# Ledger of designs, part 70: peptides against a protein of PDB entry 5VVV

Target 1, 276 residues: chain A of PDB entry 5VVV
Amino acid sequence: FLCGVVEGFYGRPWVMEQRKELFRRLQKWELNTYLYAPKDDYKHRMFWREMYSVEEAEQLMTLISAAREYEIEFIYAISPGLDITFSNPKEVSTLKRKLDQVSQFGCRSFALLFDDIDHNMCAADKEVFSSFAHAQVSITNEIYQYLGEPETFLFCPTEYCGTFCYPNVSQSPYLRTVGEKLLPGIEVLWTGPKVVSKEIPVESIEEVSKIIKRAPVIWDNIHANDYDQKRLFLGPYKGRSTELIPRLKGVLTNPNCEFEANYVAIHTLATWYKSN
Target 2, 276 residues: chain A of PDB entry 5VVV as posed
Amino acid sequence: FLCGVVEGFYGRPWVMEQRKELFRRLQKWELNTYLYAPKDDYKHRMFWREMYSVEEAEQLMTLISAAREYEIEFIYAISPGLDITFSNPKEVSTLKRKLDQVSQFGCRSFALLFDNIDHNMCAADKEVFSSFAHAQVSITNEIYQYLGEPETFLFCPTEYCGTFCYPNVSQSPYLRTVGEKLLPGIEVLWTGPKVVSKEIPVESIEEVSKIIKRAPVIWDNIHANDYDQKRLFLGPYKGRSTELIPRLKGVLTNPNCEFEANYVAIHTLATWYKSN

## One batch from the design tools (peptide; aimed at target 1 Y10 D116 V195)

Design b2_p28_2_s3 (made by RFdiffusion4, then SolubleMPNN; from b2_p28_2, 15 letters changed)
Fold by OpenDDE base, seed 1:
Structure b2_p28_2_s3 (fold): chain B 276 residues (1-276), chain A 28 residues (1-28)
Amino acid sequence: as target 1 above (276 residues)
Amino acid sequence: DEEERRKKRLEKYEKSKEKYKEIALSDL
């Protein structure tokens, strides 16, 4: 069971010292996972093709080593979906080289994210792939196999919540393709019925699990505040029954952008996880 | 042009960010 934090917000990423302090807190609270997915990190999303500099490499190696010191699984995410051409072998090779560089930093766990993108393919991809889901699954499976089938590999679908599913969760051709064609060792990220799910009913997890043919990992936006800089979410982790735990592969909370605001959010997630 | 390609990526990023923020606010 993956339980911890995703740094998955829009806005200024956390500094390396905040991330190390996070790992210490995660260990202390018996949590085990950190997903590196800061949307405003240029080399994660907008400039995903760009290799890390020597200085950035040293920082990432130090961060990955710190995660290992605190027994926290460090998952490196990349979000190529804004402008990747899936059918172009040069784009696939560029993605491979980027993940090879991160593997050299000592990273062993990875994620491919296709969140917050238009549900459209270019003309070249339409000639090769029958749907957007087929294109995403093809590259994800190829990257997963290329990396030697790592123990933890995550996929974030473009339809990552109930409200994004067309026509709905149980009938989505996109999620059907993901369930049928995504290799079984790849985990699927999900935010619940909504982007910011006030509640995640058990029945909603049973519904999505049936179509994706696996238990999801929750990307939980309950404490996310990147959409409103005037709000801080200081309340407890709630609206998730403990009956979800045996039906999930994990829960990763995407908390407030302000690192110092997240004590209650993360501590109460840990209490929830240990209550089952 | 690489400058035009960078501009288009930035425009896509900002558009997707604002769409996310609008949806997330409506979920509250």
Scores: peptide ipSAE 0.711, ipTM 0.954, DockQ to the pose 0.893
OpenDDE base, seeds 2, 3, 4, 5: peptide ipSAE 0.708, 0.699, 0.709, 0.706; ipTM 0.956, 0.952, 0.954, 0.952; seed 4 fails the geometry check

Design b2_p28_2_s4 (made by RFdiffusion4, then SolubleMPNN; from b2_p28_2, 15 letters changed)
Fold by OpenDDE base, seed 1:
Structure b2_p28_2_s4 (fold): chain B 276 residues (1-276), chain A 28 residues (1-28)
Amino acid sequence: as target 1 above (276 residues)
Amino acid sequence: DEEKRKKEREEKYKKAKEKYKEIALKDL
C-alpha cells in the first residue's frame, strides 16, 4: 500500500530542505511514499524534453538519497502530454533519455501523467492510434518495459476522476482501453468522483476498479489549495472510509502549496491509514 | 519556429491550469 504525499500542485515547488523535512515526517508517521510531480517545475511538464543540468542533477541525486535514508519511496513523475506526439519515435526516445537520466540519479520508481491536457490527438497520432487512450497506453507500456518493469510505475489518466469520464466511469471507452491495454504492473492514479472529492464512496472505487481492472492509487486533492491562494486547508483527512484501504493500491495526498500548513493533513492521513 | 512552439506550450499550460482551478473551485 502506497501511503504518503504527492507534490502535485500548481505554484512554487517545495525547496529541497522542505522535501527532506517531509521525508523525516513521513518516516516518523510510518508513511512510505513521495511522488515528485510539481506542475510548475519546468522540466516536469512544460519543458519535459529538457535534460537536467549538472546542478539540478546534484540536487535530485541528493533528494533521492535523502528519501532512501528515511525509507521513503521516491517516485519521479513526468507530464509530457501538453505537446508530445505519441507516434513520433524521436519523442519517445526523448522521453526515454530523460527517464534514463533520472534513473542514473538512483530513482527506481516512475510515473507518467496525462492530467490537465486536451483530449485531442494531432493528425499524425490519429493515423497510428485508434484513440487517445491507445496512444497514452502504448507509450506508457513502452516506457514501463524500457525501464525494466520497475516495482512502482504509475499512470495518471486524462479522465482521472468521475466528472471527467465520458459518458461516465463505468461506460468510458477511454478508461476501458486503459483497463484492458495498460500492463497489469502499472498502477492508475485517481482523484475520486471529482477533481477535489469531498467524499470518496466505496461504491465509486468499486466502479472505477472494475473498468480499469485494478485497485487505483488515490491522488487526493482534499487539502489542495493551488486553485485558491486565499485558502488553506488545515482540517483533518476525512470523507474516506477505512473500508477503502483494502480496495486501494494507495493514497497520496496532494496538500497545500504552503509546506508548513500540511502538518494536520499528513498526520491525519497517517492516523486514517493505521486505523484499519 | 521554436519560440512559437514555446509560446504555444505556455498558452496550453496556462489554459489547462485555469481550467483546473475553475473546476476545483466548483468542486468545493
Scores: peptide ipSAE 0.703, ipTM 0.953, DockQ to the pose 0.891
OpenDDE base, seeds 2, 3, 4, 5: peptide ipSAE 0.697, 0.694, 0.701, 0.697; ipTM 0.954, 0.952, 0.952, 0.951; seeds 3, 4 fail the geometry check

Design b2_p28_3 (made by RFdiffusion4)
Pose (drawn by RFdiffusion4):
Structure b2_p28_3 (pose): chain A 276 residues (1-276), chain P 28 residues (1-28)
Amino acid sequence: as target 2 above (276 residues)
Amino acid sequence: SEEEELWEKHEKAKEEYKEQARKDREEW
């Protein structure tokens, strides 16, 4: 069961030294996972096709090392959603070459994120693929195979919370396609009824497990402050029923951008991780 | 030119996210 932090916000990402202290904290409080997905670390999203330079690679390896030294599982995320051409094989290959490079840093766990992308395709893609959801699942699956079908592997759908489902959660062509075609070994990230969910009703998640055909992994935006300059969140982890742990694969908290402000955010996530 | 167009897409997605997050938070 996956529990911990996703560094998944817009803005100045954390540095290696902050992530080491993060791993030591996750262990002192018995959490198991860190998802690397900062939106503005350019090679994660903006320039996803680009390989890490020599010194960048030294940094990622030293990072994946301290993750094992503290036994925190490290999941690496990549976001091709902005401009990838799903049908073109050279594009699919560059993604593997990039995911290969990181595999050789010590990385066993991977994620493909597709949040916040223009919902339609290029002229070339609309031929080989029936729908937008078809294209993502095809590449997510093909990639899932290539890496030797890894232990934990996450998929973040374009429709990743209740508000974002067209027309509703239950009879959505995008969501219908995912639950049926996406492989049973691939986890699905979900964010609650809203992007920043005030509460996560047990009925809403049970409802979601209907069409995804899985217990989804929560990308929790409760303490995220990247969207309002004046705002910071030092409150407890709240509005999440303890009865949810049995029904979910995990909860990764996407916290405040200011690293040291995240003490309460992670500790309260940790106490609640107990009690179920 | 290609990099400028891609940048614009990135910024658009970021601003849409901020708008939706702020709206959700106000419902609290």

Design b2_p28_3_s1 (made by RFdiffusion4, then SolubleMPNN; from b2_p28_3, 15 letters changed)
Fold by OpenDDE base, seed 1:
Structure b2_p28_3_s1 (fold): chain B 276 residues (1-276), chain A 28 residues (1-28)
Amino acid sequence: as target 1 above (276 residues)
Amino acid sequence: KELEELKKKYLESKEKYKKIAREDVAEF
């Protein structure tokens, strides 16, 4: 069971010392996972093709080593979906080389994220792939196999919540393609019925699990504030029954942008996880 | 041109997310 934090917000990424302090807190609270997915990190999303510099490499190696010291699984995410051409072998090879570099930093766990992108393929991709889901699954499976089928590999769908599913979760051709064609060792990220779900009902997890043919990992935006930085979410982790735990592969909270505000969010997630 | 189009796509996707997220938390 993956339980911890996703740094998955828009806005200023956390500094390396905050991330190390996070790992210490995660270990202390018996949490086990950190997903590196800062949307305003240029080499994560907008400039996903760009290799890390020597200085950035040293920082990432130090961070990954610190995660290991605290027994925290470090998952490196990349979000190529803004401008990748899925049918272009050069794009696939560029993605492979970027993940090879991160693998050399000692990273063993990875994520491909297709969140917050338009549901449109370019003309070249339409000639090769029958749908956007087929294009995403193809590259995700190829990368997963290329990396030697790592123990933890995550996929974030473009339809990552109930409100994004057309016509709905159980009938989505996109999620059907993901469930049928995504390799079984790849985990699927999900935010619940909504982008920011007040509640995640058990029935909603049973519905999505049926179509994706696996238990999801919750990317939980309950404490996210990147959409309104005038608000701080200081309340407990709530609206999630502990009956979800046996029906999930994990829960990763995407908390407030302000690192210091997240004590209650992360501590109450840990209490929730240990209450089952 | 390409960089400006990429920045535009990034900003549009970010603002779309932020709008939906604000609508979702209005029901809290």
Scores: peptide ipSAE 0.756, ipTM 0.964, DockQ to the pose 0.906
OpenDDE base, seeds 2, 3, 4, 5: peptide ipSAE 0.752, 0.751, 0.755, 0.752; ipTM 0.963, 0.963, 0.964, 0.963

Design b2_p28_3_s2 (made by RFdiffusion4, then SolubleMPNN; from b2_p28_3, 12 letters changed)
Fold by OpenDDE base, seed 1:
Structure b2_p28_3_s2 (fold): chain B 276 residues (1-276), chain A 28 residues (1-28)
Amino acid sequence: as target 1 above (276 residues)
Amino acid sequence: KEIEELKEKFEKAKEEYRKKALEDLSEF
């Protein structure tokens, strides 16, 4: 069971010292996972093709080593979906080389994210792939196999919540393709019925699990404030029954952008996880 | 040009997310 934090917000990423302090807190609270997915990190999303510099490599190696010291699984995410051409072998090779560099830093767990992108393929991809889901699954399976089928590999769908599914969760051709064609060792990220789910009912997890043919990992936006940084979410982790735990592969909270505000959010997630 | 178009795509997607998150938050 993956339980911890995703740094998955828009706005200023956390500094390396905040991330190390996070790992210490996660260990202390018996949480086990950190997902690196800061949307405003240029080499994660906008400039995903760019290799890390020597200085950035030293920082990432130090961060991955610190995660290991605190027994926290460090998952490196990349979000190529803004401008990748899935049918172009050069793009696939560029993605492979970027993940090879991160693997050399001592990273062993990875994620491919296709959240917050237009549901449209370019003309070249339309000639090769029958749908956007087929293109995403093809590259994700190829990267997963290329990396030697790592123990933890995550996929974030473009339809990552109930309200993004067309026509709905159980009838989505996109999620059907993901469930049928995504390799079984790849985990699927999900935010619940909505982007910011007040509640995540058990029945909603049973519905999505049936179509994706696996238990999801919750990307939980309950404490996210990147959409309105004038608000701070200081309340407890709530609206999630402990009956979800045996039906999930994990829960990763995407909390407030302000690192110091997240004590209650993360501590109450840990209490929830240990209450089952 | 290409970098500007990429920034526009990024900001558009961010605004669409922000709009949806605010719609969802109205139920809290």
Scores: peptide ipSAE 0.743, ipTM 0.961, DockQ to the pose 0.943
OpenDDE base, seeds 2, 3, 4, 5: peptide ipSAE 0.732, 0.727, 0.736, 0.736; ipTM 0.959, 0.957, 0.959, 0.959

Design b2_p28_3_s3 (made by RFdiffusion4, then SolubleMPNN; from b2_p28_3, 15 letters changed)
Fold by OpenDDE base, seed 2:
Structure b2_p28_3_s3 (fold): chain B 276 residues (1-276), chain A 28 residues (1-28)
Amino acid sequence: as target 1 above (276 residues)
Amino acid sequence: SKLEELKKKYEEAKEKYFKIAREDVATF
């Protein structure tokens, strides 16, 4: 069971010292996972093709080493979906080289994210793939196999919550393709009924699990505030029954941008997790 | 330019997410 934090917000990423402090807190609270997915890391999302510099590499190596020291699984995410051409072997090769670099930093767990992108394929991809889901699954499976089928590999669908599913969760052709074609060793991220879900009912997890043919990992935006910097979510992790735990592969909270505001959010997630 | 188009896609996606997230939280 993956339980911890995804740094998955828009806005200024946390500094390395904050991330190291996070790992210490996660270990202390018996959480086990950090997903590196800061949307404003240019080399994560907008410039995903760009290799890390020597200085950036040293920082990431140090960060990954710190996660290992605190027994936190460091999952490196990349979000190529803004401008990748799925059918272009050079794009796939570029993605492979980027993940090879991160593997050299000592990273062993990875995520490929297709959140917050258009549903439209370019003309070249439409000639090769029958749907957007087929294109995403193809590259995800290829990357997963190329990396030697790492123990932890996550996929974030473009339809990552109930309100994004067309026509709905149980009838989504996109999620059906993901469920049928995504290799079984790849985990699927899910956010719940909404982008920010007040509650995640057990029945909603059973519904999505059926179509994706696996228990999801929750990317939980309950404490996210990137969309409204005038708000801080200082309350406890709530609206999630502990009955979800046996029906999930994990829960990763995407919390407030303000690092120090997250004590209650993360601590109460830990309490929730340990209560089962 | 290709860079301007990429920046536009990024910002449009971000603003779409922000709008939906604000709407979701307003229902709490």
Scores: peptide ipSAE 0.758, ipTM 0.968, DockQ to the pose 0.947
OpenDDE base, seeds 1, 3, 4, 5: peptide ipSAE 0.757, 0.754, 0.757, 0.754; ipTM 0.968, 0.967, 0.968, 0.967

Design b2_p28_3_s4 (made by RFdiffusion4, then SolubleMPNN; from b2_p28_3, 15 letters changed)
Fold by OpenDDE base, seed 1:
Structure b2_p28_3_s4 (fold): chain B 276 residues (1-276), chain A 28 residues (1-28)
Amino acid sequence: as target 1 above (276 residues)
Amino acid sequence: SKLEELKKKYEESKEEYFKKAREDVSTF
């Protein structure tokens, strides 16, 4: 069971010292996972093709080593979906080389994220793939196999919540394709019925699990504030029954952008996880 | 330019997420 934090917000990423302090807190609270997915890291999303510099490499190696010291699984995410051409073998090779670099930093766990992108394929991809889901699954499976089928590999769908599913969760051709064609060792990220889910009912997890043919990992936006940084979500982790735990592969909270505001959010997630 | 188009896509996708997130939390 993956339980911890996703740094998955828009805005200023946390500094390396905050991330190390996070790992110490995660270990202390018996949490086990950190997903590196900061939207405003240019080399994560907008400039995903760009290799890390020597200085950035040293920082990432130090961060990954710190995660290991605190027994925290460090998952490196990349979000190529803004401008990748899925049918172009040069794009696939560029993605492989980027993940090879991160593998050399000692990273063993990875994520491909297709959240917050347009559902339209380019003309070249439409000639090769029958749908956007087929394109995403194809590259995800290829990368997963290329990396030697790592123990932890995550996929974030473009339809990552109930309100993004067309026509709905149980009938989505996109999620059907993901469920049928995504390799079974790849985990699927999900935010619940909504982008920010007040509640995640058990029945909603049973519904999505059926179509994706696996238990999801919750990317939980309950404490996210990137969309309104004038608000701080200081309340407890709530609206999630502990009956979800046996029906999930994990829960990763995407908390407030302000690192210091997240004590209650993360501590109460840990209490929730240990209460089952 | 290609860079301007990429920046535009980034900002549009961010604003769409922000809109949806704000709509969702209005029900809290």
Scores: peptide ipSAE 0.750, ipTM 0.966, DockQ to the pose 0.881
OpenDDE base, seeds 2, 3, 4, 5: peptide ipSAE 0.746, 0.746, 0.750, 0.747; ipTM 0.967, 0.966, 0.966, 0.966

Design b2_p28_4 (made by RFdiffusion4)
Pose (drawn by RFdiffusion4):
Structure b2_p28_4 (pose): chain A 276 residues (1-276), chain P 28 residues (1-28)
Amino acid sequence: as target 2 above (276 residues)
Amino acid sequence: EEEEEKEELLEKHEEAKEFYKEKAREDV
């Protein structure tokens, strides 16, 4: 069961030293996972096709090392959604070559994120693929095979919370396609009824497990402050029923950008992780 | 040509970022 932090916000990402202290904290409080997905670390999203330079690679390896030294599972995320051409094989291949490079840093766990992308395709893609959801699942599966079908592997759908489902959660062509075609070994990230969910009703998640055909992994935006300059969140982890742990694969908290402000955010996530 | 492609990509990224901020603020 996956529990911990996702560094998945817009803005100045954390530095290696802050992530070491993060791992030591996750362990002092018995959490198991860290998802690396900062939106503005340019090679994660904006220049996803680009390989890490020599010194960048030294940094990532040293990072994945301290993750094992503290036994925190490290999941690496990549976001090709902005401009990838799904049908073109050179494009599919560059993704593998990039995911290969990181595999050789010590990385066993991977994620493909597709949140916040323009919902339609290029003229070339609309031929080989029936729908937008088809294209993502095809690549996500093809990639899932290539890496030797890894232990944990996440998929973040374009429709990743209740508000964002067209027309509703239950009868959505995008969501219908995912639950049926996406492989049973691939996890699905979900964010609650809204992007920043005030509460996560047990009925809403049971409802979601209907179409996704899985217990989804929560990308929790409760303490995220990247959207309002004036705002910071030092409150407890709340509005999440303890009765949810049995029904979910995991909860990764996407916290405040200011690193040291995240003490309460992670500790309260940790106490609640107990009690179920 | 390469500079134009980079500018178009940057526009797409910024639009996605501002869209996210709008929806997050509405939720609060």

Design b2_p28_4_s1 (made by RFdiffusion4, then SolubleMPNN; from b2_p28_4, 14 letters changed)
Fold by OpenDDE base, seed 1:
Structure b2_p28_4_s1 (fold): chain B 276 residues (1-276), chain A 28 residues (1-28)
Amino acid sequence: as target 1 above (276 residues)
Amino acid sequence: MEEEKLEELKKKYEESKKKYQEVALKDL
C-alpha cells in the first residue's frame, strides 16, 4: 500500500530542505511514499525533454538518497502530454533518455502523467493509434518495459476523476482501453468522483476498479490549494472510509503549496491509514 | 525551440492550468 504525499500542485515547488523534512515526517508517521510531480518544474512538464544539469542532478541524487535514508519510496513523475507526439520514435527515445538519467540518480520508481491535457491527438498520432487512450497506453507500456518493469510504476489518466469520464466511469471507452491494455504491473492514479473530491465513496472505487481492472492509487486533492492560494486547507483528512484501504493500492495526498501548512493534512492521513 | 513553438507551449500550459483551477473551484 503506497501512503504518503504527492508534490503535484501548480505553483512554487518545495525546496530540497522541505522535501527532506517531509521524508523525516513521513517516516515518523509510518508513511512510505513521496511522488515528485511539481507542475512548475519545467523539466517535469513544459520542458520534459530537457535533461537535468549537473547541479540539478546533484540535487536530485541527494534528494533520492535522503528518501532512501528515511525509508521513503521516491517516485519520479514526468508529464510529457502537453506536446508529445506518441507515434514519433524520437519522442519515445527522448523520454527513455530522460528516465535513464533519473535512474542513474538512484531512482527506481516512476510515473507517467497525462493529467490536465487536451483530449486530442495530432494528425500523425491519429494515423497510428485508434484513440488517445491507445497512444498513452502504448508509450506507457513501452517505457515500463524499457525500465525493466520497476516494482512501482504509476500512470495518471487524462480521465483521472469521475467528472472527466465520458460518458461516465463505467462506460468510458478511454478507461476501458486503459484497463484492458495497460500492463497489469502499472498502477493507475485517480482523484475520486471529482478533481477535488469532498468524499470518495466505496462504490465509486468499486466502479473505477472494475473498468481499469485494478485497485487505483488515490491522488488526493482534499488539501490542494493551487487553484486558490488565498485558501489554506488546515482541516483533517476526511470523507474517506477506512473501508477504502483494502480496495486501494495507495493514497498520496496532494496538499497545500505552503509546505508549513500541511502538518494536519499529512498527520491525519497517517492516522486514517493506521486506523484500519 | 522556435519562439512560436515556445509561446504555443506556454499557452497550452496556462490554458490547462486555468481549466484545472476552474474545475477545482467548482468542486468546493
Scores: peptide ipSAE 0.700, ipTM 0.950, DockQ to the pose 0.931
OpenDDE base, seeds 2, 3, 4, 5: peptide ipSAE 0.677, 0.655, 0.696, 0.694; ipTM 0.947, 0.940, 0.949, 0.949; seeds 4, 5 fail the geometry check

Design b2_p28_4_s2 (made by RFdiffusion4, then SolubleMPNN; from b2_p28_4, 11 letters changed)
Fold by OpenDDE base, seed 1:
Structure b2_p28_4_s2 (fold): chain B 276 residues (1-276), chain A 28 residues (1-28)
Amino acid sequence: as target 1 above (276 residues)
Amino acid sequence: SEEEKLKELLKKYEESKEFYKKVALEDL
């Protein structure tokens, strides 16, 4: 069971010392996972093709080593979906080289994210792939196999919540393609019925699990404030039955951008997880 | 041009961000 934090917000990423303090807190609270997905890391999303500099590489190696010291699984995410051409073998090769570099930093766990992107494929991809889901699954499977089928590999769908599913979760052709074609060793990220799910009912997890043919990992936006930084979510982790735990592969909270605000959010997630 | 590609990429990033922010605010 993956339980911990995703740094998955828009806005200023946490500094390396905050991330190391996070790992210490995660270990102390018996949490086990950190997903590196800061949307304002230029080399994560907009400039996903660009290799890390020597200085950035030293920082990431130090961060990955610190995660290992605290027995925290460090998952490196990349979000190529803004401008990738899925049918172009040069794009796939560029993505491979980027993940090879991160593998050299000692990373062993990875994620491909297709969140917050347009469903419209370019003309070249439309000639090769029958749908956007087929294009995403094709590259995700190829990358997963290329990396030697790592123990933890995550996929974030473009339909990552109930409100994004057309016509709904159980009838989504996109999620059907993901469930049928995504390799079984790849985990699927999900935010619940909504982007910011006030509640995640058990029945909603049973519905999505049926179509994706696996238990999801919750990307939990309950404490996210990147959409309105005038708000701070200081309340406990709530609106999730402990009956979800045996029905999930994990829960990763995407908390407030302000690192210092997240004590209650992360501590109460840990209490929730240990209550099952 | 490479400048036009960069401007288009920045536009796609901001449109993506504002789309997410809009939906997340509607979820509250």
Scores: peptide ipSAE 0.697, ipTM 0.956, DockQ to the pose 0.921
OpenDDE base, seeds 2, 3, 4, 5: peptide ipSAE 0.686, 0.675, 0.688, 0.689; ipTM 0.954, 0.951, 0.955, 0.956; seed 5 fails the geometry check

Design b2_p28_4_s3 (made by RFdiffusion4, then SolubleMPNN; from b2_p28_4, 15 letters changed)
Fold by OpenDDE base, seed 2:
Structure b2_p28_4_s3 (fold): chain B 276 residues (1-276), chain A 28 residues (1-28)
Amino acid sequence: as target 1 above (276 residues)
Amino acid sequence: SEEEKLKEREEKYQKSKEFYKKVALESL
């Protein structure tokens, strides 16, 4: 069961010392996972093709080593979906080389994210793939196999919550393609009924699990404030029954941008996880 | 040009960010 934090917000990423402090807190609270997915990290999203510099490499190696010291699984995410051409073997090879570099930093767990992107494929991809889901699954399976089938590999669908599913969760052709074609060793990220889900009902997890043919990992935006920096979510982790735990592969909270505001959010997630 | 490609990527990124913010606020 993956339980911890995703640094998955829009806005200024946390500094390396905050991330190391996070790992210490996660260990102390018996949480086990950190997903590196800061949307304003240029080499994560906009410049996903760009290799890390020597200085950036040293920082990431130090961060990955610190996660290991605290027994925290460091998952490196990349979000190529803004402008990748899925059918272009040069784009696939560029993504491979980027993940090879991160593998050399001692990373062993990875994620491909297709969140917050346009559903339209380019003309070249439409000639090769039957749908956007087929294109995403094809590259995700190829990268997963290329990396030697790592123990933890995550996929974030473009339809990552109930409100994004057309016509709905149980009938989505996109999620059906993901469920049928995504390799069974790849975990699927899910946010619940909405982008910010006040509640995640058990029945909603049973519905999505049926179509994706696996238990999801929750990307939980309950404490996310990157959509409105005038708000701080200082309340406890709530609106999730403990009956979800046996029906999930994990829960990763995407908390407030302000690192110092997240004490209650992360601590109460840990209390929730241990209460099962 | 490389400048035009940069501008297009920045525009795609901003559209992604504003889309997320909108749908996140609509979820509350």
Scores: peptide ipSAE 0.680, ipTM 0.951, DockQ to the pose 0.934
OpenDDE base, seeds 1, 3, 4, 5: peptide ipSAE 0.679, 0.677, 0.677, 0.663; ipTM 0.951, 0.951, 0.950, 0.947; seeds 3, 4 fail the geometry check

